# Designs tried in a protein design run: peptides against a protein of PDB entry 3EFO. Part 39

Target 1, 262 residues: chain A of PDB entry 3EFO
Amino acid sequence: SQLADLYKSCETDALINFFAKSAFKAVLHQPLKVIREILVNQTAHMLACYRKNCASPSAASQLILPDSMKVLPVYMNCLLKNCVLLSRPEISTDERAYQRQLVMTMGVADSQLFFYPQLLPIHTLDVKSTMLPAAVRCSESRLSEEGIFLLANGLHMFLWLGVSSPPELIQGIFNVPSFAHINTDMTLLPEVGNPYSQQLRMIMGIIQQKRPYSMKLTIVKQREQPEMVFRQFLVEDKGLYGGSSYVDFLCCVHKEICQLLN

## One batch from the design tools (peptide; aimed at target 1 Q62)

Design b2_p14_6_s4 (made by RFdiffusion4, then SolubleMPNN; from b2_p14_6, 4 letters changed)
Fold by OpenDDE base, seed 2:
Structure b2_p14_6_s4 (fold): chain B 262 residues (1-262), chain A 14 residues (1-14)
Amino acid sequence: as target 1 above (262 residues)
Amino acid sequence: DLALPDIPSLITIP
């Protein structure tokens, strides 16, 4: 059917970009609450339509996503959790305006990265391989105390160090003997010169080269205060300012779909 | 070019 074909051909990243820009434009003339409701409603309606007209029958307890739209809910939740759409007093008007302006000019790829950061397990790097490590889901559950992760969203870059990060990797990256010796005030990695350091720098360079904005590096130690800022970019987790986790959002969307169909 | 290929099409809602 035409509808089935539509879902198969759906470019979800472009759709998210559209929704983001549409929502951010609407901020100028509609209440934030209304905008958020519209976004959720649109998401639910799209998925409800799929379930009704395209999807194979499944249990009512299951959310069914088109293959092309598997990431729609997670990105929509990220959009909803963006400061531009939040009315929390902790978020300044200037910050909202700034991010709004940024997104309004972003292309599809930029907005994708902006809303859902790349989180790379740097501790898994194979210095003998040219392959980049696969990104992991942006959730605390995917971090490990023994791990080192690079997070980038096109505007910010974080290097997160677990409290039990391997000393050999710490030395390889920072040329210091232990986690405690890492200076988190630095914004540039030292040029240690070993293969691991070089590979990490290469990865960072590749990430940066693909983005229009220069990403300043922030070194983050687990359990230190700056980690709170880092955690805000773990977009699948519960938001600091009232945003839902991905799981909670799925429940919300599912509920609305059920209401639409039942 | 979308990330997160591990997201299933069928998600059991808790």
Scores: peptide ipSAE 0.361, ipTM 0.876, DockQ to the pose 0.585
OpenDDE base, seeds 1, 3, 4, 5: peptide ipSAE 0.356, 0.353, 0.346, 0.359; ipTM 0.872, 0.870, 0.870, 0.870

Design b2_p14_7 (made by RFdiffusion4)
Pose (drawn by RFdiffusion4):
Structure b2_p14_7 (pose): chain A 259 residues (1-239, 243-262), chain P 14 residues (1-14)
Amino acid sequence: SQLADLYKSCETDALINFFAKSAFKAVLHQPLKVIREILVNQTAHMLACYRKNCASPSAASQLILPDSMKVLPVYMNCLLKNCVLLSRPEISTDERAYQRQLVMTMGVADSQLFFYPQLLPIHTLDVKSTMLPAAVRCSESRLSEEGIFLLANGLHMFLWLGVSSPPELIQGIFNVPSFAHINTDMTLLPEVGNPYSQQLRMIMGIIQQKRPYSMKLTIVKQREQPEMVFRQFLVEDKGGSSYVDFLCCVHKEICQLLN
Amino acid sequence: LEDYLEQLAEELDP
């Protein structure tokens, strides 16, 4: 009968999986604007209830989120940014219908990765003694012109290359000497390499391991290349609203529920 | 408020 126990026991990934499927089913029944509004308001409602009933007294300039829901807003914003709940500019209806379908079948492990892609820094890789590098936030702010990154959501795998990308690596991987020497349209498996091209292929394998679909590798050269597609998977950035924007929005309506 | 939300956003890591 205590609300504190309800919240202390929640799981964001499980909640995100439900909201996503619930919203994606509703796409075949209601205006998308109506669906997004329900999602945002339910999110503000859950948090406003916690604020007026469980949270110890705190200043109004603060937005209080339970531990169980620390990253719920970030993921909810990712759902709202997703092409299924978005619109016309680019992204075919065939792409939307397809992604809507893929999510309807997903387990928690799949939906967590689908809505928050995994961004791995490759240029800072420890050689032959690896075990998959620490992940980095899904934002352009964590990319470096000197860096090479791996981004995966379970369906797509992007190998991102910066402009001042170390030629040493571009050689040990693409067997070619320089950055401008790589052609994106040749997105096939590169072998050779002794320390790195192997350590990279090692992690590309470990990533695919638990994943049902074999991912489509897409190489992205930084500055004005196909990168436009890649930017979509940096879900923390604006690309709908940014993570911070959404957070700013939820607080407004939480306050509107004046308490 | 905006400063707090920006700090809070930085403290939240998935």

Design b2_p14_7_s1 (made by RFdiffusion4, then SolubleMPNN; from b2_p14_7, 11 letters changed)
Fold by OpenDDE base, seed 2:
Structure b2_p14_7_s1 (fold): chain B 262 residues (1-262), chain A 14 residues (1-14)
Amino acid sequence: as target 1 above (262 residues)
Amino acid sequence: MMENIRRLAESIKV
């Protein structure tokens, strides 16, 4: 069917870009609550239509997503949790305006990375490999106290260090003997010159490539105050300012779909 | 329901 073909050809990244720009434009004229509701409804309607017209018969209780839109909900949730769409006094008007303007000018690839960061387990690096480590889901559940992770969203780059990060890696990256000695005020990694340091720098360089903005590096120690900022980029988790976790959002979408089909 | 959703969420490659 024509609908089936449409869903097959759907590009989620393009949709998210579109929805983001549409929503951020609407912020100027509509209440945030309404905008959020519209986004959720649109998501549910698209998926309900698929479920009704394109999906193979299955139990109504099962959430069925088209292959091309499997990641739509997670990105939509990220969009909904963006500061531009949140009415919280903790978020400055300037910050909202800034991010709004940024997204309004972002291409599809940029917005995709912006809404869902890349989180890389750096502690698993193979110094002999030229490939980036496989990204993990942006959730605290994927972090390890023994791990070192690099997070990038096109604007910010974070190097997160677990409290039990291997001393040898710490020394390799920072040329200090222990976690406690790491200076989090640094915005640049030292030129240590060992293979691990070089590999990490290479990875950071690759991530920075083709991005319109130079990402500022923030070094984050687990259990220190700046970690709170870092955690805001773990977009699959519950947001600090009332945003839902990815799982909770999926449940919400599923319920909405069921309501539409029922 | 939530468990199924969680499984689905985890199965999706982002």
Scores: peptide ipSAE 0.332, ipTM 0.901, DockQ to the pose 0.791
OpenDDE base, seeds 1, 3, 4, 5: peptide ipSAE 0.331, 0.330, 0.312, 0.303; ipTM 0.900, 0.900, 0.894, 0.891

Design b2_p14_7_s2 (made by RFdiffusion4, then SolubleMPNN; from b2_p14_7, 10 letters changed)
Fold by OpenDDE base, seed 4:
Order: C-alpha cells, then structure tokens, then sequence
Structure b2_p14_7_s2 (fold): chain B 262 residues (1-262), chain A 14 residues (1-14)
C-alpha cells in the first residue's frame, strides 16, 4: 500500500530532527508538559498507524515496528530527556538556551548524533584496521570495568576508562603505568606515538572531521566525579534527573499503541 | 553511521 511504502521510505533521523526543532520552537509558547505529551502521542500514533495498516496480523500484545522506525522510540526518548524539554533546575538556563539554539540549526545528521551519541569500545581497537569499531548501545550495561570507551555526540567527546582498564592500553594511550596515573585534567591526548595511540587519534580525528563543531575531549575515570557527567550521555539509561530509560519508554509507547488500537 | 544505527536498532527491538 501507499502507506506501507511511506513507512518503508521514512527516515527516522529526519523525523527526529523535525520533532526536535518543532518541540524546541514550541517551548517558547507552550508548557513543557504539553510538548512532551504531544511527542509521545505523535510517536504512538505513528506506530499505531503502522501496526493497523501496514503490519501483518499479530497479537495485540506484540510491539511491531517498521524497520525504518525501529529506532524512533529510542530517539524520541532521548529528545524527551533533553534538558530543553525537561527544564530541570539543575540545568542552567544558559545550557538550555545553548542546546536549543544548537539543535535549531542542526542538520539531520548532526541532530541524530546529538540525541544518540556514538559509544565506541576503544579497548577492542584493531591497530591494523582503518575501520571504526562498531558502536555499542548508550547504556551503562554496555560498559565494562575492563574497557575503554569513546563517546561522541558532535559537541562533546568523552574517553571513559574502566577502573580495571588494561595497563598496556593505558600505557599506550597516556604513557603512564596505571589507571591511577592518568591525568583527567588534560583535554588532549599525549603524542605517545605507538600504533594504538595513533589509531585512537585517527579515530578521534575521523569523528571530529564529520562534525561542524570542535568537540572538547574529557577524560573520565570510572567512579570519579566526572563520570556523572559522562553518564548523562548514556541515553538509554534512566536519566539522572528522572527521565525514563529506553525500556520504560518503550513500554509506555507500547501501552499507548495498544490503547489506540483497541 | 546509519548502518550502525540500524544494527543497534535490531539489537534494541526484538
């Protein structure tokens, strides 16, 4: 059907960009609660429409998403959890204004990365490969105390180190003997010159080159204070300020869809 | 990037 074709051709990243900009415009003249409700409603209606008109018959209890929109709930939740829409007192007005302005000018690709960061397992790097490591889900559950992860959202870059990060990797990246010796105040990685360091720098460069803004690098040690900031970018987890996890949000959306279809 | 996102989506949604 024409509708099915529409869903197949639907670009979730474009939709998120649209929803984000629309919502961020709306914050100037509508209550945040209303905006959030609209976004959830729109999400549910879109998916319900697909379920009703495009999906094969299945049990109502099953959540059926079009392939092109499988990530829509994830991104929508990220949008809903953005400081612009939450307007939490813990977030400065300046920060909200800044992010709002940024998103309003972002293209589709930039907004996609902004709302759902890339989280790369750096500890798995193949120094002989020119390929970027496969990104993992932005959740604490995907981190490892033995791992090193690079997170980038187009504006910020974090290098997260587990407390049990391999000393050899630490030496390779920072030229220090252990986790404890890593200086988290640095905003640039040292020029160590070994293949691993070079590979990491190359990866960081590739990520940076694709973005219009220079990303500040923050080195984060697990269980130290800056990790709290880092964890805010693990967007699938429950938000620090009460935002829903992806799982919870998905359940919510599913319930709403079921209600719409009954 | 899109490909990676799609792969992630597959892992997220059964």
Amino acid sequence: as target 1 above (262 residues)
Amino acid sequence: MMENILKLAESIVP
Scores: peptide ipSAE 0.017, ipTM 0.559, DockQ to the pose 0.120
OpenDDE base, seeds 1, 2, 3, 5: peptide ipSAE 0.016, 0.015, 0.015, 0.016; ipTM 0.548, 0.552, 0.577, 0.570

Design b2_p14_7_s3 (made by RFdiffusion4, then SolubleMPNN; from b2_p14_7, 10 letters changed)
Fold by OpenDDE base, seed 2:
Structure b2_p14_7_s3 (fold): chain B 262 residues (1-262), chain A 14 residues (1-14)
Amino acid sequence: as target 1 above (262 residues)
Amino acid sequence: TLENILRLAESIVP
């Protein structure tokens, strides 16, 4: 059908960019609660429409996402969890304004990365490969105390270190003997010069490529205070300021879809 | 890609 073709051609990243800018414009003249409700409703309606008109016959309880919009819910949840759309006193007006303006000027690719960061398990790096490691879901459940992860969202870059991260990797990256010796105040990795260090730097360079802003690097040790900031970028988890986990959000959307179809 | 990571998103809903 024509509608099915439309969904096939739909670009989720473009939609998210649109929704983000639309919502962030709306915050100036509409209550945040209303904006959030609209976004959820729009998501549900879009998916319900697909389910009703395009999807193959299936059980009513089954969530069916069009191929072109498989990632729509996760992005939408990330958008909803952005500080601009959260009414929390802990978030300053200046911070909201800042992030609002940032997103308002972002292209599709930038907003995609901004809302859903890349989380890379760099402890799995093959120094002989020029390929980036496969990204993992942005959730604490995907982290490992034995691992080292690089997170980037186009504005910030975090190097997260598990408390049990391998000393050899620590030495390779920081040229220090142990986790305890890592200086988290540094904003640049040292030029250690070994293959692992070079590979990591290459990866960081690739991630930085074509980004409009130079990403600030923050070194984060597991269980230290700065980890709290890092965890805010694990966008599939429950937000610090009341945002839903992706699972909870998906359930919410599913419920709404079912209501629309009944 | 993110799409690959989230391919099984539908399975999250009970």
Scores: peptide ipSAE 0.022, ipTM 0.572, DockQ to the pose 0.136
OpenDDE base, seeds 1, 3, 4, 5: peptide ipSAE 0.020, 0.015, 0.016, 0.020; ipTM 0.578, 0.563, 0.564, 0.574

Design b2_p14_7_s4 (made by RFdiffusion4, then SolubleMPNN; from b2_p14_7, 10 letters changed)
Fold by OpenDDE base, seed 4:
Structure b2_p14_7_s4 (fold): chain B 262 residues (1-262), chain A 14 residues (1-14)
Amino acid sequence: as target 1 above (262 residues)
Amino acid sequence: TLERIRELAESIVP
């Protein structure tokens, strides 16, 4: 059907870009609560329409998503949890305004990365490989105390270090003997010159390539205060300021879809 | 249903 073809051709990243810009524009004229409700409703409506008109017959209780929109909910949840759409005193007005303006000018690729960061397990790097490590889900559950992770969203870059990060990697990256010796105040990695250091720098360079903004590097130690900032970018987790986890949001969307199908 | 949703969520990789 024509509708089925439409869903097949739908680009989720483009939709998120559109929804983000629309929502961020609406912030100037509509209450945040209304904007969030609209976004959820639109998400549910699109998916319900698919379920009704395109999906194979199945129980109404079954969540069925079109392949092209499988990741729509996760990105939508990220959008909903963005500081621009949150009215929390903990969020700086300046920060909200800043991010709003940034997103309003972002292309599709930029906004996709912005809302759902890349989280790379750096501790798994093969110094002999030119390939980037496979990204992991942006959730605390994917972190390891023994691991080192690089997170990037096009604006910020974080190097997260587990408390039990391998000393050899720490030495390789920072040229210090242990986790405790890492200086988190620095915004640049030292040029240690070993293969691992060079590989990491290369990866960082690749991530930075063709991004409109230069990402500042923040080094984060697990269990230190700055980790709280880092955790805000673990977008699949429950938000610090009341946002839903991805799973919870998906359940919410499912419920809305079911209601629409009744 | 909840469990299945969780499984689906886990299977969907952005």
Scores: peptide ipSAE 0.216, ipTM 0.863, DockQ to the pose 0.895
OpenDDE base, seeds 1, 2, 3, 5: peptide ipSAE 0.079, 0.020, 0.019, 0.158; ipTM 0.771, 0.642, 0.611, 0.841

Design b2_p14_8 (made by RFdiffusion4)
Pose (drawn by RFdiffusion4):
Order: structure tokens, then sequence, then C-alpha cells
Structure b2_p14_8 (pose): chain A 259 residues (1-239, 243-262), chain P 14 residues (1-14)
């Protein structure tokens, strides 16, 4: 009968999986604007209820989120930015219908990765003694012109290359000497390489391991290349609203529920 | 337990 126990026991990934499927089913029944509004308001409602009933007294300039829901807003914003709940500019209806379908079948492990892609820094990789590098936030702010990154959501895998990308690596991987020597349209498996091209292929394998679909590798050269598609998977950035924007929005309506 | 986010800092970051 206590609300504190309800919240202390929640799981964001499980909640995100439900909201996603619930919203994606509703796409075939209601205006998308109506669906997004329900999502945002339900999110503000859950948090406002915690605020007025469980949270110890705190200043109004603060937005209080339970531990169980610490990353719920970030993921909810990712759902709202997803092409299924978004619109016309680019992204075919065939792409929307397809992704809408893929999510309807997903388990928690799949939806977690689908809505928050895994960004791995490759240029800072520890040689032959690896075990998959620490993940980095899904934002352009964590990319470096000197860096090479791996981005995966379970369906796509992007190998991102910066402009001042170390030629040493571009050689040990693409067997070519320089950055401007790589052609994106040749997105096939590169072998050779003794320390790195192997350590990279090792992590590309480990990532695919638990994943049902074999991911489509897409190489991205930084500045003005196909990168436009890649930017979509940096879900923390604006690309809908950014993470911070959404957080700013939820607080407004939480306050509107004046308490 | 819970997390608090200051709205002044967040608005400045926006």
Amino acid sequence: SQLADLYKSCETDALINFFAKSAFKAVLHQPLKVIREILVNQTAHMLACYRKNCASPSAASQLILPDSMKVLPVYMNCLLKNCVLLSRPEISTDERAYQRQLVMTMGVADSQLFFYPQLLPIHTLDVKSTMLPAAVRCSESRLSEEGIFLLANGLHMFLWLGVSSPPELIQGIFNVPSFAHINTDMTLLPEVGNPYSQQLRMIMGIIQQKRPYSMKLTIVKQREQPEMVFRQFLVEDKGGSSYVDFLCCVHKEICQLLN
Amino acid sequence: SHHSYDMDELEAES
C-alpha cells in the first residue's frame, strides 16, 4: 500500500520496453501527436507523483527522479526522437513500418540497446589484452577529430572516422595509408592487421554475440560524408529535442501539476 | 533514494 515500495522496485528498461510497444501499437490507431502527448504526460505524471508523495522536501528549482528512474527520461526522449513516432523529412515509410515491427518483438536486452546505442572509442584501444572498451555517451560531444568510434544499436554498426584520424590506425585497419584513401562505398570486412585490425574485429564479434540480426556495417568518414545518417544515432543530441531539452520540458509540466 | 537536478544549471546548459 506504500508508494515508496512501488517506485523503489521499478526497472527503467522494462518500463521503456512497454512504453515503446504500447506507443508503436497505438500508431495504427491514433494521431502520433496524441501518442507522444500521452507518453510525455505519463512521464511527468509518474515523476510528479513521486515528488508530491515520496521525495523528501526539496527546492522547487530541482527536479527529483527516483534511482529506479534515473535514466528513464533519457530513454523516453529517445523513444520520442525515434523515426516511428516522428515524421516525413527523410526516412521512408518503409523504414518506419519496419522499425515499428522489429520493436514489437524485442526483449528488454534488445530495446535497451535499440533506443540507446552503444558508442565505443576505438583509437584509445588497449592492444591485445582487450575485453571491449568502456562505452561513451551517445552525443557528438564525445567524438574527437583524432578518434575512431564504433556505434551499434543492434541493427546497424557504424565505424566512425575523424578527419585528423591517426594514419597509423587507418593503415592497420583499412590497409590503406591515409584518411582520404578510404572509400565508404566499400563497407566490406577488412582483414590483415596484426594488433589492431584483429582487436577491432574481436569487439565487432563480441558485440554481435547476443544480437539476433547480423548488423549492417557502415563506415563513416567525418566531415560532410554520409555522416548525416550516423548523427541520428547520437540520441542524446538534438539531431526532436535534446536530452536536456526534454528534461527541461518534463519539469515544466511536473510543476504544472502544481506541487 | 533519489536524484536531484537543478533547473538553473540545466537552463544555463540549454

## One batch from the design tools (peptide; aimed at target 1 S61 L65 D67 H254)

Design b2_p15_3 (made by RFdiffusion4)
Pose (drawn by RFdiffusion4):
Formats: C-alpha cells, structure tokens, sequence
Structure b2_p15_3 (pose): chain A 259 residues (1-239, 243-262), chain P 15 residues (1-15)
C-alpha cells in the first residue's frame, strides 16, 4: 500500500519496453501527436506523483527522479525522437513500418540497445589484451576529429572516422595509407592487420553475439559524407528535442501539476 | 519506507 515500495522496485528498461510497444501499437489507431502527448504526460505524471508523495522536501528549482527512474527520461526522449513516432522529412514509410514491427517483438535486452545505441571509442583501444572498450554517451560531443568510433543499435553498426584520423590506424584497418583513401561505398569486411584490424574485428564479433539480426556495417567518414544518417543515432543530441530539452519540458508539466 | 533519488537543478540547466 506504500508508494515508496512501488517506485523502489521499478525497472526503466522494462518500462521503456512497454511504453514503446504500447505507443507503436497505438500508431495504427490514433494521431501520433496524441500518442506522444500521452507518453510525455504519463512521464511527468509518474514523476510528479513521486515528488508530491515520496521525495523528501526539496527546492522547486529541482527536478526529483527516483533511482529506479534515473535514466527513464533519456530513454523516453529517445522513443519520442524515433522515426516511428516522428515524421515525413526523410525516412521512408517502409522504414517506419519496418522498425515499428521489429520493436513489437523485442525483449528488454533488445529494446534497451535499440533506443540507446552503444558508442565505443576505437582509437583509444588497448591492443591485444582487450575485452570491449567502455561505452561513451550517445552525443557528438564525445566524438573526436582524431578518433574512430563504433556505434550499434542491434540493426546497424557504424564505423565512424574523424578527419584528423590517425593514419597508423587507417592503415592497420583499411590497409590503405590515408583517410582520403577510403571509399565508403566499399563497406565490406577488412582483414589483414595484426594488432588492430584483429582487435576491432574481435569487438565487432562480441557485439553481434547476443543479437538476433546480423547488423549492416556502414562506414562513415566525418565531415560532409553520409554522416547525416549516423547523426540520427546520437540520440542524446537534438538531431526532436535534446535530452536536456526534454528534461526541461518534463519539469514544466511536473510543476504544472502544481505541487 | 524510503526511496533514494537524484535531483537536477533547473536554474543551471536553463542557463
């Protein structure tokens, strides 16, 4: 009968999986604007209830989120930015209908990765003694012109290359000497390489391991290349609203529920 | 029963 126990026991990934499927089923029944509004308001409602009933007294300039829901807003914003709940500019209806379908079948492990892609820094890789590098937030702010990154959501795998990308690596991977020497349209498996091209293929394998679909590798050269598609998977950035924007929005309506 | 939480300062984020 205590609300504190309800919140202390929640799981964001499980909640995100439900909201996503619930919203994606509703796409075939209601205006998308209506669906998004329900999502945002339910999110503000859950948090406002916690604020007026469980949270110890705190200043109004603060937005209080339970530990169980620490990353719920970030993921909810990812759902709202997703092309299924978004619109016309680019992204075919065939692409929307397809993604809408893929999510309807997903387990928790799949939906967590689908809505928050995994961004791995490759240029800072420890050689032959690896075990998959620490992940980095899904934002352009964590990309470096000197860096090479791996981004995966379970369906797509992007190998991102910066402009000042170390030629030493571009050689040990693409077997070519320089950055401008790589052609994106040749997105096939590169072998050779003794320390790195192996250590990279090692992590590309480990990532695919638990994943049902074999991901489509897409190489991205930084500055003005296909990168436009890649930027979509940096879900923390604006690309809908940014993570911070959404957080700013939820607080407004949480306050609107004046308490 | 008590539940732990995180807080975000909105004045800093709006600035």
Amino acid sequence: SQLADLYKSCETDALINFFAKSAFKAVLHQPLKVIREILVNQTAHMLACYRKNCASPSAASQLILPDSMKVLPVYMNCLLKNCVLLSRPEISTDERAYQRQLVMTMGVADSQLFFYPQLLPIHTLDVKSTMLPAAVRCSESRLSEEGIFLLANGLHMFLWLGVSSPPELIQGIFNVPSFAHINTDMTLLPEVGNPYSQQLRMIMGIIQQKRPYSMKLTIVKQREQPEMVFRQFLVEDKGGSSYVDFLCCVHKEICQLLN
Amino acid sequence: SSVSHVSYNMEELES

Design b2_p15_3_s1 (made by RFdiffusion4, then SolubleMPNN; from b2_p15_3, 6 letters changed)
Fold by OpenDDE base, seed 2:
Structure b2_p15_3_s1 (fold): chain B 262 residues (1-262), chain A 15 residues (1-15)
Amino acid sequence: as target 1 above (262 residues)
Amino acid sequence: SSVSSVSIDIDELEK
């Protein structure tokens, strides 16, 4: 059917870009609450339509997503959790304006990365491999105290270090003997010159490639104050300012879909 | 034509 074909050809990243820009434009003349409701409603309606018309029958407890939209909910949740759409007094008008303007100028690829960061377990790097490590889900649950992770969203780059990250890697990256010796005020990695350091720098370079903005590097130690900022980019988790976790959002969307279809 | 899909068990997710 034509509808089936539509869902097959759907590009979620393009949709998110569209929704983001639409929503951020709407901020100028509509209440944030309304905008958020519209986004959720649109998500639910699209998925409800799919379930009704295209999907095979399934249990009511199942959230059915067409393959083309399998990541739509997570990105939508990220959009909803963006500071521009949050009604929090802690968020300055300037910050809102800044973020809004950034997104309004972003292409599809840029917005995709912006809303859902790339989180790479660099402690698993194979120095002999030219491949980037496989990204993990942006959740604290995917971090490990023994790990070192690189997060990038096109604007910011974070190097997160677990409290128990391997000393040899710390030395390889920072040329210091231990976690405690890492200077988090650094905005650049030292040129240590060993294979691991070089590989990491290469990865960072690849991530930076073709991005419209130069990503500032922030080194984050687990359990230190700056980690709070880093955690804001773990977008699948509950947000600091009331944004839902991905899990909660899925439940929310599912509920709304069910309401539409009952 | 059929559209392939991903299914998420919400009940399991809520656990």
Scores: peptide ipSAE 0.508, ipTM 0.913, DockQ to the pose 0.843
OpenDDE base, seeds 1, 3, 4, 5: peptide ipSAE 0.500, 0.507, 0.490, 0.497; ipTM 0.910, 0.913, 0.909, 0.910

Design b2_p15_3_s2 (made by RFdiffusion4, then SolubleMPNN; from b2_p15_3, 7 letters changed)
Fold by OpenDDE base, seed 2:
Structure b2_p15_3_s2 (fold): chain B 262 residues (1-262), chain A 15 residues (1-15)
Amino acid sequence: as target 1 above (262 residues)
Amino acid sequence: SSVSSVSIDMDKLLA
């Protein structure tokens, strides 16, 4: 059917790019609340239509997503949690304007990375492999005190270090003996010259490749103040300024779909 | 025709 073909061919990253730009344009003329409601409504309607017309029968407790849109909810939630769409006084007008303009000029690939960062477990690196480590979900639950993670969203790059991150890796990356000795004011990794350092730098280079902006590196120690900034990029978690977790958003979408269909 | 899909058990997710 035409609908089936539509859902098969759907490109979520393109949709998110479109929704983001549409929403960010709308903020000039529409209340933020309305914009957010529209986005949620559109999401629910698309998925409700799929469930009604294209999906196999399933229990009401099931949230059914076409394969092509399996990540639509998470990206949509990220969009909804963007500072441009949040009505919080803590967010400056300048910041909103800046973020808005950035997204308005982003291509599909850029916006995809922007809304859902890459979070890479650096502590699992195989120095003999040219492959990037598999990204993990952007949630605190995926972090470990023993781990080192690289987060990148096309604009920012964070190297997060757990309080119990391996000393040998710390030595390898920073050429310091311990976690406590890491200087978080640095914006560039030292050229230590060992295989691990080289591999990490290579990975960072790959991530930076073809990005329109040079990502500034921020070194983040677990439990230090700058970690708060880092945690805002863990987009599946609850936002500091009222954004929902991914799980909560899924529930919201599911509820709305059910309301549309039942 | 049906489209392949991913299903999320919301009850399980919330458990």
Scores: peptide ipSAE 0.398, ipTM 0.894, DockQ to the pose 0.812
OpenDDE base, seeds 1, 3, 4, 5: peptide ipSAE 0.397, 0.387, 0.381, 0.372; ipTM 0.893, 0.891, 0.889, 0.886

Design b2_p15_3_s3 (made by RFdiffusion4, then SolubleMPNN; from b2_p15_3, 7 letters changed)
Fold by OpenDDE base, seed 2:
Structure b2_p15_3_s3 (fold): chain B 262 residues (1-262), chain A 15 residues (1-15)
Amino acid sequence: as target 1 above (262 residues)
Amino acid sequence: SSVSHVEIDMDALLA
């Protein structure tokens, strides 16, 4: 059917880009609450339509996502949690304006990365491999105290170090003997020159390639104050300013879909 | 259906 073909051809990244720009444009003349409601409503309607017209019957407890939209909810939630769409006094008007302008100029790939960062477990890095480590979900649940993770969203790059990260890796990356000796004020990794350091630098370089902005590197130690900022990029978790976790958002969407279909 | 999909068991997700 025509509708089935539509869902088959759907590109989530393009949709998110469209929704983001539409929403961020609407901020100028619509209440934030309304904009958020529209986004949720649109998400629910699209998925409800699929369930109704394209999907085989399934239990009501099931959330059915066409393959082309399987990650739509998570990206939509990220959009909804963006500071531009949050009415919080903690977020300055300037910050909202800045991010709004950034997103308004982003291409599909840029916005995708912006809303859902790449989180790489670099402690698993194979120095003999030219492949990037597989990204993990942006959630605290995927972090490990023994791990070292690189997060990038096209604008910022974070190197997060667990309190129990391997000393040998710390030495390899920073040329210091321990976690405690890592200087988090640095914005560049030292030129240590060993294979691991070089591999990490290569990975960082690859991530930076073809991005419109130079990503500032922030080194983050677990349990130190700057980690709070880092955690805001763990977009599947509950946001600091009231944004829903991915799980909560799925529940919300599912509920709305059910309401639409009842 | 003609369109492949993923199913998320919301009950399981909430458990």
Scores: peptide ipSAE 0.322, ipTM 0.858, DockQ to the pose 0.762
OpenDDE base, seeds 1, 3, 4, 5: peptide ipSAE 0.321, 0.319, 0.314, 0.297; ipTM 0.856, 0.859, 0.855, 0.848

Design b2_p15_3_s4 (made by RFdiffusion4, then SolubleMPNN; from b2_p15_3, 8 letters changed)
Fold by OpenDDE base, seed 3:
Structure b2_p15_3_s4 (fold): chain B 262 residues (1-262), chain A 15 residues (1-15)
Amino acid sequence: as target 1 above (262 residues)
Amino acid sequence: SSVSYVAIDIDELLA
């Protein structure tokens, strides 16, 4: 996908891997609040240094990012919102410990996907094309009630269905006549055997093949209870349990930089 | 500068 490829080619993925491992190691010896503050400060200092020493003069209202780090803030926000650094009541201590250990062993590619999931608009699939659909930003604003989206972060896979998903696609994927008939308790797609179903399965297979862990599929209907879990992976949005949106984080970073430079 | 950059207008984001 175009978006995924863009993120993968950035130096930011290596930085995030480093920051993540450093932070997750620090969890054993420092309070979470302190760790988060350190990460924000490091980010701000890095960007402030760039602005001071490398960037051309710009308006005070502008956040200046070097091209190589243009996606640093979004990834950093994802890291800060991770359950290891930002405890969530729905996540057990054991689960947090497990995720911490997983990240500690992840390579750059794995951690990149883990912190910023791949979100694919599969309703736009061309069954005659071998190309994967272009990923979209992980935000509710990119979802469509008429759409069907596949989300994967290397550990989990979600198939999200809009309330107005095309019946023909629902039939093609699930072999049921309508959205209401979809059974969300299933963890495997039925082998319907039509071209669209086959293409979707192929895409899922490709995604799975690139990851060391088997991703369990969760089917999510828009506006149903399980969607709340899915939305936690829309990492650019405001978190349910205190995490900032990407926009809010940018503002935060900007303010911090201004404070450092003033 | 010798390094390309991206400028994000914070005011625009807040609008």
Scores: peptide ipSAE 0.265, ipTM 0.808, DockQ to the pose 0.595
OpenDDE base, seeds 1, 2, 4, 5: peptide ipSAE 0.243, 0.244, 0.213, 0.224; ipTM 0.799, 0.801, 0.789, 0.792; seed 2 fails the geometry check

